# Ledger of designs, part 36: peptides against a protein of PDB entry 1ZZD

Target 1, 109 residues: chain A of PDB entry 1ZZD
Amino acid sequence: FQVVNPYLLRDLVDLGIWDEGMKQYLITQNGSIQGLPNVPQELKDLYKTVWEISQKTIINMAADRSVYIDQSHSLNLFLRAPTMGKLTSMHFYGWKKGLKTGMYYLRTQ

## One batch from the design tools (peptide)

Design b1_p28_2_s3 (made by RFdiffusion4, then SolubleMPNN; from b1_p28_2, 15 letters changed)
Fold by OpenDDE base, seed 5:
Structure b1_p28_2_s3 (fold): chain B 109 residues (1-109), chain A 28 residues (1-28)
Amino acid sequence: as target 1 above (109 residues)
Amino acid sequence: SEKLKEQKEAEKIAEEINKELKKKEEEK
């Protein structure tokens, strides 16, 4: 499944579209926002990119047998992702910075 | 401070959702 990013949730709340129905739907979609109704495409694209970056990093790290990656580690990476506004304004700089920190954490864990 | 509170709430919700998703995955 796709780990749900808390900053995504914050963005959804800021848009006024977050509710229990959306939460349940998100769960049925295994954490994917791509199929969520009433979500701006820009937001979907943004977090798709964030997800792709994160997964690529995780895969690369998993390829190194010295590092074991599980879902909890994936969550940690997403916890460091910036909000939509920060991502767009910083061109994912904050996310990349978060990944670097996360990678360090994973290696030390 | 208010934004921080909101962020923490979002993190809590995300954690709950992810736990649920993990459980679903394990049940397969």
Scores: peptide ipSAE 0.224, ipTM 0.788, DockQ to the pose 0.038
Fold by OpenDDE base, seed 3:
Structure b1_p28_2_s3 (fold): chain B 109 residues (1-109), chain A 28 residues (1-28)
Amino acid sequence: as target 1 above (109 residues)
Amino acid sequence: SEKLKEQKEAEKIAEEINKELKKKEEEK
């Protein structure tokens, strides 16, 4: 499954589209937001990139520790990762802007 | 602040969802 990002939930709440129905649908989708209704494509693209970067980081950390990666270990590493847990709203906002810029350059190259 | 409270609530919800997803994965 895909680990649900609390900043994503915050964005969904800010958009006014978060409710119990969406929560249950997200669970049925194993944490994936790509198929959620009423979610802006830009937001889907953003958190797809965030997820991919996070998974790459987890893989690198696991390789360094010689640990086999499964879904349980991925969840544990994600939750224990100091970067995501300690990111303030300001830091995350700055990082989001960086990602948007990076995505633009990737498309133009 | 209100923003901090809202973020903590989001974190709580995310944690609950992730726990449920983890349980489903372990039951396979």
Scores: peptide ipSAE 0.306, ipTM 0.808, DockQ to the pose 0.042; fails the geometry check
Fold by OpenDDE base, seed 4:
Structure b1_p28_2_s3 (fold): chain B 109 residues (1-109), chain A 28 residues (1-28)
Amino acid sequence: as target 1 above (109 residues)
Amino acid sequence: SEKLKEQKEAEKIAEEINKELKKKEEEK
């Protein structure tokens, strides 16, 4: 499943469209926001981009072992013995990092 | 700050949802 981003939730709340119905629908969609009703496409595109950037960031952190040795080790541990819990944690953490990078990207490009 | 409180709440909700998603995935 796709890990739900807390910043997305905050944005949905700010839009006034977050409710129990949306929560349940999100769960039925396995965390994907692409099919959520009443969500602006711009927001969907934003977090799709954030997700992509997050994955790229994770890959970059894994690749640049000289700078991100601790994160690389953590990722290696996850890859060696991947569990749903570990993957979820990894994606959640990566998403936060990706968001920071993504916001930087959006500001500069 | 208010922003921090709101972010913490959002994180809490996200964690809850992710737990449910995890359970759903494990039940497949």
Scores: peptide ipSAE 0.207, ipTM 0.766, DockQ to the pose 0.040
Fold by OpenDDE base, seed 1:
Structure b1_p28_2_s3 (fold): chain B 109 residues (1-109), chain A 28 residues (1-28)
Amino acid sequence: as target 1 above (109 residues)
Amino acid sequence: SEKLKEQKEAEKIAEEINKELKKKEEEK
């Protein structure tokens, strides 16, 4: 199955489409977002690119660094973490840029 | 503060979903 990313959930909440029905749908789809209704293609493309990143690691790191109040700050911590490899850092960098764009898109709806 | 609460909530939900997905996979 595909591990669900908490930042994806936040984006879905920002879209105003997150509810119990969507949660159950994700479970039936084994965590895949590609078939989710009412999700912008830009967001699907973003998370398709980074879905192979260890989501468990992301969740754990986010929880450990939960003193920050937004996704951008959390992602910055991931990029600056000394335990992250170069490849992982590059993935997070790309993801961060995509999230910034996505958040802007969501706010402009 | 509100954003922090929302972030923590998202993390909790994600963890819950992932646990359910893991259980589902193990039951196959």
Scores: peptide ipSAE 0.188, ipTM 0.774, DockQ to the pose 0.037

Design b1_p28_2_s4 (made by RFdiffusion4, then SolubleMPNN; from b1_p28_2, 15 letters changed)
Fold by OpenDDE base, seed 1:
Structure b1_p28_2_s4 (fold): chain B 109 residues (1-109), chain A 28 residues (1-28)
Amino acid sequence: as target 1 above (109 residues)
Amino acid sequence: DEEEKERKEAEEIAKEINELLKEKEEKE
């Protein structure tokens, strides 16, 4: 089955569209957000590229650099993290910071 | 901190959904 990325959920919350209905929708769509009309296309493309994987999967793949790169694509900043905890924190921070900038850009266009 | 709190909340939600998705697949 397709896993849901926790950062996606946070992004949906930031967009103000997260609720029980959205949760059920994701379940019916096997974790896909591609059919959501109220999600910016750029965000859909991002998650399509990064692949909709769980935080647990990301952390597990961090042990194997090659696998991690393949799944996260450009998200290679965390490969040098000394601990899994720091890796997760850096991943979340980097994603959040990037998303905020991107969303601001989208709103200003 | 706030970032850690948000991360943990997202992880908990994701865990729940992923479990539901797994169960759904097993039933199909």
Scores: peptide ipSAE 0.087, ipTM 0.638, DockQ to the pose 0.055
Fold by OpenDDE base, seed 3:
Structure b1_p28_2_s4 (fold): chain B 109 residues (1-109), chain A 28 residues (1-28)
Amino acid sequence: as target 1 above (109 residues)
Amino acid sequence: DEEEKERKEAEEIAKEINELLKEKEEKE
């Protein structure tokens, strides 16, 4: 399954577009942000790049456990018996690391 | 502080959504 980034939610809140409708939309889209309404394209591009890097980072951090990656439509992480708290912690760390790398790529391209 | 409060709120929302997505995937 796809893990939703809490920083995305904060950005949506800061934009003033977060509501129950947006929440339901994310659920129907299986966590994908590419089709989110009222989100600036620049923000979508940022999260696309940074999110992919962050997910890769999470996979690397969980290398000692069995992981399944579904890349049919989007990168989905399936970890062996993960806890919600552990996934959230790993995601925060991955986001921070991915943001640093992603910003470099966005500036150089 | 305010930043911590906002982060925790976002985290709780994310946890809820992720749990729903996980349950949906397990049922399919």
Scores: peptide ipSAE 0.092, ipTM 0.628, DockQ to the pose 0.037
Fold by OpenDDE base, seed 5:
Structure b1_p28_2_s4 (fold): chain B 109 residues (1-109), chain A 28 residues (1-28)
Amino acid sequence: as target 1 above (109 residues)
Amino acid sequence: DEEEKERKEAEEIAKEINELLKEKEEKE
């Protein structure tokens, strides 16, 4: 199954679209955000890319160290990785700040 | 700080959803 990224949830909250209905929809879609309503395509593309990078990292780690990593631990492993973890945190922080700014402009128009 | 609090809350929600997805997959 697809691991849900906590930064995605924060972005959905920042967009003001997170609610119980959205939660249930995510579950019915097996964690995929590609079909979520009222989500900007740019955000969908971003998290698709992040997910692909995460999966590639897991595959590379498994091939290199011969260690099986299940999907339930994939998020924690990715976030705890020194270089990738720091880059991801900085990237999503910047994205969140950008979304907040954009939403502010939308509200003022 | 507030940012850390929000991050932890999001992580808790994500953990819950991931567990639900795992359970759903196991039942299918």
Scores: peptide ipSAE 0.091, ipTM 0.639, DockQ to the pose 0.046
Fold by OpenDDE base, seed 4:
Structure b1_p28_2_s4 (fold): chain B 109 residues (1-109), chain A 28 residues (1-28)
Amino acid sequence: as target 1 above (109 residues)
Amino acid sequence: DEEEKERKEAEEIAKEINELLKEKEEKE
């Protein structure tokens, strides 16, 4: 099964659309936001590539005593005995940075 | 730090939802 990226949820909060209804919607949609009309398409496109990842993959990664994450902008992270939260957050660090940039551009347009 | 606070909040929400998604799939 798939897991939801915490940065996606944070963006929904930042958009001011997060509530119990949204939570239930995401659960029914297995974490997908593609059907949400109040989310910018550019954001959907960005999330589409990485937000829905196999939980099995994440679990396998978390099972390692150490995790090395290579980011596109030459940022390397090494974590010992990472928690699930740390793994998820750090794995998508570069993606988060991209999201912030994207949101900035969306706000200015 | 505001960024850290936001991240922790998001992680908490994600954890809850992911648990629910896991339970849902296990029941199917």
Scores: peptide ipSAE 0.089, ipTM 0.618, DockQ to the pose 0.051; fails the geometry check

## One batch from the design tools (peptide)

Design b1_p29_1 (made by RFdiffusion4)
Fold by OpenDDE base, seed 1:
Structure b1_p29_1 (fold): chain B 109 residues (1-109), chain A 29 residues (1-29)
Amino acid sequence: as target 1 above (109 residues)
Amino acid sequence: EELEEPDEFEKEVEEEYKEFLEELHEELE
């Protein structure tokens, strides 16, 4: 599965361009923002080597605050200190979307 | 592969995640 850098997501939110279209773009481009015309060049330079970072490393760094694109290309958001109810809902949501597998990473500070 | 438009649940999760990211950004400043 694909892991989207949470800091990149943060910056996209700050730019006010985070929406469903952006989510789909990230899925199709494997997290690359190099082709986005409305993203400042400084951000493109900052995240130019995102694909050089191992998925495992990203997961280890931000297991509690990451976006995962699973084998079914569905997007799951992992929040800080999620409630049991939210995790359950996310699981069922994934099931309804026809996810082949589901995996959650939960870490405490 | 393009996903379907998010349902109400996914939109709620995304909104909460945005708020989380904003808080995280403030903590990193």
Scores: peptide ipSAE 0.013, ipTM 0.264, DockQ to the pose 0.027; fails the geometry check
Fold by OpenDDE base, seed 5:
Structure b1_p29_1 (fold): chain B 109 residues (1-109), chain A 29 residues (1-29)
Amino acid sequence: as target 1 above (109 residues)
Amino acid sequence: EELEEPDEFEKEVEEEYKEFLEELHEELE
């Protein structure tokens, strides 16, 4: 799963660039807007910090499930010795935390 | 990845939130 800040979504709508294509782009880019040429650099800098905080929060919540971040590929989430039960728990905890903070989760299969 | 889905209550909350975001997008356009 991936987290998108609702204020980021608002800003993308204000720029007139939010559509299904943009949604799919964010999914493939793990919520990052850094590669978008039509987004001002100031917004990229702002939401880089917000995105990093959100990912760290998810990791902290699922620490007992052996979750960590690999920063080499835009802060990807990895699980040591993953099992179906651990993956499910990580998904549920991240999802619940996202809703409590007003975040929107992009689900991936 | 294939993960288990949340329970019925959690699904309802998720759908309501998605609908809210869609309405917000429509209002901002």
Scores: peptide ipSAE 0.018, ipTM 0.298, DockQ to the pose 0.027
Fold by OpenDDE base, seed 2:
Structure b1_p29_1 (fold): chain B 109 residues (1-109), chain A 29 residues (1-29)
Amino acid sequence: as target 1 above (109 residues)
Amino acid sequence: EELEEPDEFEKEVEEEYKEFLEELHEELE
């Protein structure tokens, strides 16, 4: 399964472009919206920075299997590297908000 | 079916997400 950024989901719904086709596209693109022609560039830039870059960083850290992914960890990154910490914090915040309001999962079947 | 407390549920989802990220990392390399 793939966890979806709740803000991204909201924005896609607001654009009226959320459907089964979009869902499958996101699955195949690992959550990237960069290739979607019907998405405003502003949103692409936003989620490239906030989601994709931050997610990549988190993925690299998770590979060490010693990282607990939560807000407290993002704070640690903030102290070490403010720029990356900020991105990570935004990622965690969005994810946590999704958990509290209902996390959406992309499933292949 | 019993529902978990919010904090417990969040922890479980966090672990699942961690596993997902590990799998994604392997697929991207």
Scores: peptide ipSAE 0.017, ipTM 0.231, DockQ to the pose 0.025
Fold by OpenDDE base, seed 3:
Structure b1_p29_1 (fold): chain B 109 residues (1-109), chain A 29 residues (1-29)
Amino acid sequence: as target 1 above (109 residues)
Amino acid sequence: EELEEPDEFEKEVEEEYKEFLEELHEELE
């Protein structure tokens, strides 16, 4: 599944620019708002995607076997034997913590 | 929730997420 950063969603709603078009844009841009001209630079600095965060954090996250950064630098979580309970836990964790990654993808094998 | 400075927030998320993943790995094995 795909999850939008809840804090980013809130701020985009507060700016009055959230709509279906914006949602589709974020999906195609892997959660990045860097290319949006109507978003303040302060928000762009706050909401980095996986390829936009610090190199240190990228390396540390990539060291975990369940976290994969592909050539597009999108964050993917891979579970070989997930249960529905664990998938739900990860979903709520990402939502509650407000990960800086604008969009993350959970994939099962 | 009040947002911290980007660098501080990033470090906090990294540490908490790491702990979460470690617990997840243990339970899935």
Scores: peptide ipSAE 0.018, ipTM 0.277, DockQ to the pose 0.059; fails the geometry check

Design b1_p29_1_s1 (made by RFdiffusion4, then SolubleMPNN; from b1_p29_1, 15 letters changed)
Fold by OpenDDE base, seed 2:
Structure b1_p29_1_s1 (fold): chain B 109 residues (1-109), chain A 29 residues (1-29)
Amino acid sequence: as target 1 above (109 residues)
Amino acid sequence: DTIDEPDEVELEKLKKYKKELEELAKKLE
């Protein structure tokens, strides 16, 4: 799962700034775009609240969807019987996976 | 890979990664 606004994700795609770097940034910022210089202030003002959507949804909207297919299924399994410990582990697992992929992205982009 | 809680080393790497992502965001301006 991820705390984001699904309409925000759509708007970022429409702006043409959605990529793996942006995706991982949102993950680390818990869905906040307030620190992004390339996002219009109007959008920052509009998206003050965030919704919880599935990580699978975010993955499906990402530029590099194939990287996270296995992760999305794993996250769904944990959500069937969630505990606080499992949710925490799942959340940081997502970050860790993003770190591995994102660090490669940062070096090549 | 298994899903487990990160240790202190991994958390520190995540902090550095977060900072790098913020810098990347600025370069996208």
Scores: peptide ipSAE 0.014, ipTM 0.252, DockQ to the pose 0.041
Fold by OpenDDE base, seed 5:
Structure b1_p29_1_s1 (fold): chain B 109 residues (1-109), chain A 29 residues (1-29)
Amino acid sequence: as target 1 above (109 residues)
Amino acid sequence: DTIDEPDEVELEKLKKYKKELEELAKKLE
């Protein structure tokens, strides 16, 4: 089953606002775009009604430099029993992965 | 995939980085 919305990342790429800073911001905000000044309000309104992608999904997609990847099974297990420890680890992992990979842009397929 | 817990110094760096990103976003508004 599909647990992520590939259209969100597509829209960010189309807007030309995707970069390393955006990636890290989304990780820290659990995928929320509501606080981004460079995102049109109409887009914010649109995604209020759409389930925001999980933090792990953001991390994995950014790390793999793909706009969309299927991690439904692993994500489902994580969301089933989330802990504060796991959330902290994910934030750190995303930050560390961003620094190590040096990815600045998310590529569309 | 297994994700290790950050140590004390790494966690502090992460907290500072998160704060910087949030403040930067606020300034850009």
Scores: peptide ipSAE 0.013, ipTM 0.273, DockQ to the pose 0.037
Fold by OpenDDE base, seed 4:
Structure b1_p29_1_s1 (fold): chain B 109 residues (1-109), chain A 29 residues (1-29)
Amino acid sequence: as target 1 above (109 residues)
Amino acid sequence: DTIDEPDEVELEKLKKYKKELEELAKKLE
């Protein structure tokens, strides 16, 4: 799996490519930026070796946290013993929630 | 509430959406 972390998000913002489409892309790609042609290879290489944040964190960074409050326990269970099926479910859930309610990124200071 | 695994129809929709997002990403600068 490829990684997303707060520094990566900063770099994506600095590149001017962070938007709603990018956010949803990351959800569907399990946080991977390796498939993005507009990201410098050096940045891809850097974050390939960096600590990977949890899938829950990735989803929460990309979504309105309020829509996942009632699902937080389920997400934690999936992360304890992640399988491909569970990860797919999480990705689909994030996607579906984004389509249904709209999702926004909460910037942290 | 639980997170259910998507069925075949939903998976196809997801795959289509992923492709659309990938194409959009290629256009981003």
Scores: peptide ipSAE 0.014, ipTM 0.250, DockQ to the pose 0.039
Fold by OpenDDE base, seed 3:
Structure b1_p29_1_s1 (fold): chain B 109 residues (1-109), chain A 29 residues (1-29)
Amino acid sequence: as target 1 above (109 residues)
Amino acid sequence: DTIDEPDEVELEKLKKYKKELEELAKKLE
């Protein structure tokens, strides 16, 4: 499944603000648009009721498609009983290893 | 490969990067 909600993606494209920078911003914000100043409040309210994926889901999806292919089994071990410490570690690892240049659409296998 | 929590120096770098991304998002207005 998609890291970015398809309806959200459509709306951001319609606003003309979708680009690589926006994609990376959403990753750092776990898919939330609540902090974006150039998004109408109406859209923010709408997507408060839409499912937002957790950080671990973002990392898991990124691992399947990008730099963590050879780390898939290691990541699975961390996700069996995830803690906040482990999630923070994985987030930093993803950033450090190059998730900032990740694929346009991140999906799980 | 090992995934460890960042030390204070690395954490500061991460925080700065997040701020840069937020500033970039604001420039998209």
Scores: peptide ipSAE 0.015, ipTM 0.268, DockQ to the pose 0.038

Design b1_p29_1_s2 (made by RFdiffusion4, then SolubleMPNN; from b1_p29_1, 15 letters changed)
Fold by OpenDDE base, seed 2:
Structure b1_p29_1_s2 (fold): chain B 109 residues (1-109), chain A 29 residues (1-29)
Amino acid sequence: as target 1 above (109 residues)
Amino acid sequence: DTIEEPTEVELKELEEYKKKLEEEAEKLK
């Protein structure tokens, strides 16, 4: 399993780079997008600070787990016109929501 | 779900939270 921020998945879908290859990449990179050349640096910085840094803590705090993989089109519509402010809000509230409602996991099928 | 842009207060809270996360990360090294 690899835990990921649900809004990270949405951002990747919005960027049009979400596919099976990307999924496997995230699994091998422990959910990190820092090495991806096709992701804006500002998004890398946000996810690094809000998610990646304390991922272990998040996992320990999150009692519930959930798996959502096959909703790429729906996620893309949700982030159709994101702004920086909106993305910041998503990072913040996504963190809190993940702790309260469960973390999203990626797995190899 | 609908996502609104954060208020100035929420942005401040976010920055404080980010700072705490960075401190925690340093402890994990």
Scores: peptide ipSAE 0.018, ipTM 0.360, DockQ to the pose 0.042; fails the geometry check
Fold by OpenDDE base, seed 1:
Structure b1_p29_1_s2 (fold): chain B 109 residues (1-109), chain A 29 residues (1-29)
Amino acid sequence: as target 1 above (109 residues)
Amino acid sequence: DTIEEPTEVELKELEEYKKKLEEEAEKLK
């Protein structure tokens, strides 16, 4: 069955932009919302895909569940109580399941 | 099913995989 990042889904629903078209868009874009002009930047920062995150950031997401991730600049990741560990885990799960795109929509049997 | 948090070793493997995929993506352009 399909597993979707519940936080991303929630936030897109809260924005009132979630529909079948959005779902297909995310699938096509490998889960990336970076190209959506109607999404706040803070949400784009929160839901960066594996391709959009540096190794340092990925490691910090998994190892440091604090509010900030240390990059070239500090990133506030505390939005609507998501955990960076959860996001990283989902990315990792997708990778392990053979999703070679970093999609948030994971399929498992 | 639950999703387990990756180890640091697995994160490094993920980054290496990401790099390979990026290279593959560039070749497809």
Scores: peptide ipSAE 0.017, ipTM 0.360, DockQ to the pose 0.041
Fold by OpenDDE base, seed 5:
Structure b1_p29_1_s2 (fold): chain B 109 residues (1-109), chain A 29 residues (1-29)
Amino acid sequence: as target 1 above (109 residues)
Amino acid sequence: DTIEEPTEVELKELEEYKKKLEEEAEKLK
């Protein structure tokens, strides 16, 4: 199974492209949407997956020890003032939260 | 919620998770 960023799932649903095929694609592509032609480039730039970010980069981008995220406005906040540090934190948080809740697991059929 | 930078333990967990996903993805191909 694969844990997916909940905001990515939301955006894919909002685009109307979320389906079983998309789910399987994400699994086989380790969560990357970079190869999807029907996804805006802005989203591709935003959702660099944790697999596409080196651990060295993660450590180097640690500007703030903590980032506050409001569940209702977190994505909007990042879009308004995006930094690589904040994006990395968001991706990690999404992953960790998914592991804790199990809510955002993608499973093969 | 407050998102803190990952601890060493969490980074290890992340690496293990990445490895598992890569292995599973390879099995599906």
Scores: peptide ipSAE 0.019, ipTM 0.413, DockQ to the pose 0.023
Fold by OpenDDE base, seed 4:
Structure b1_p29_1_s2 (fold): chain B 109 residues (1-109), chain A 29 residues (1-29)
Amino acid sequence: as target 1 above (109 residues)
Amino acid sequence: DTIEEPTEVELKELEEYKKKLEEEAEKLK
């Protein structure tokens, strides 16, 4: 199974591209939409996850070492100079939030 | 909300989740 951002699911439905095939695609891509040609770049940027960026690039970011989430704006994750530990925390927190808040699960039939 | 570093228990749970996700993905290939 895979936890999915509810706002992403909504936007995919609004685009008219949500179907069983899309569900399976997201499962195989760990929730990433970056490879979809029919999704606006604006949405790709909005839903970019830490899995979609090289760990090296992310760790090389500077400023604050704190990691934040913004649930009011599609559950975006903000990094300002993350450590490897913070990156791991982001992945876990996203998953844990899905469990606690009842975010949608994608599963195979 | 701020995100703290995970505990050892949480790291184990995360790895299990990632493994399960990968296994499900492989079934679809």
Scores: peptide ipSAE 0.016, ipTM 0.333, DockQ to the pose 0.052

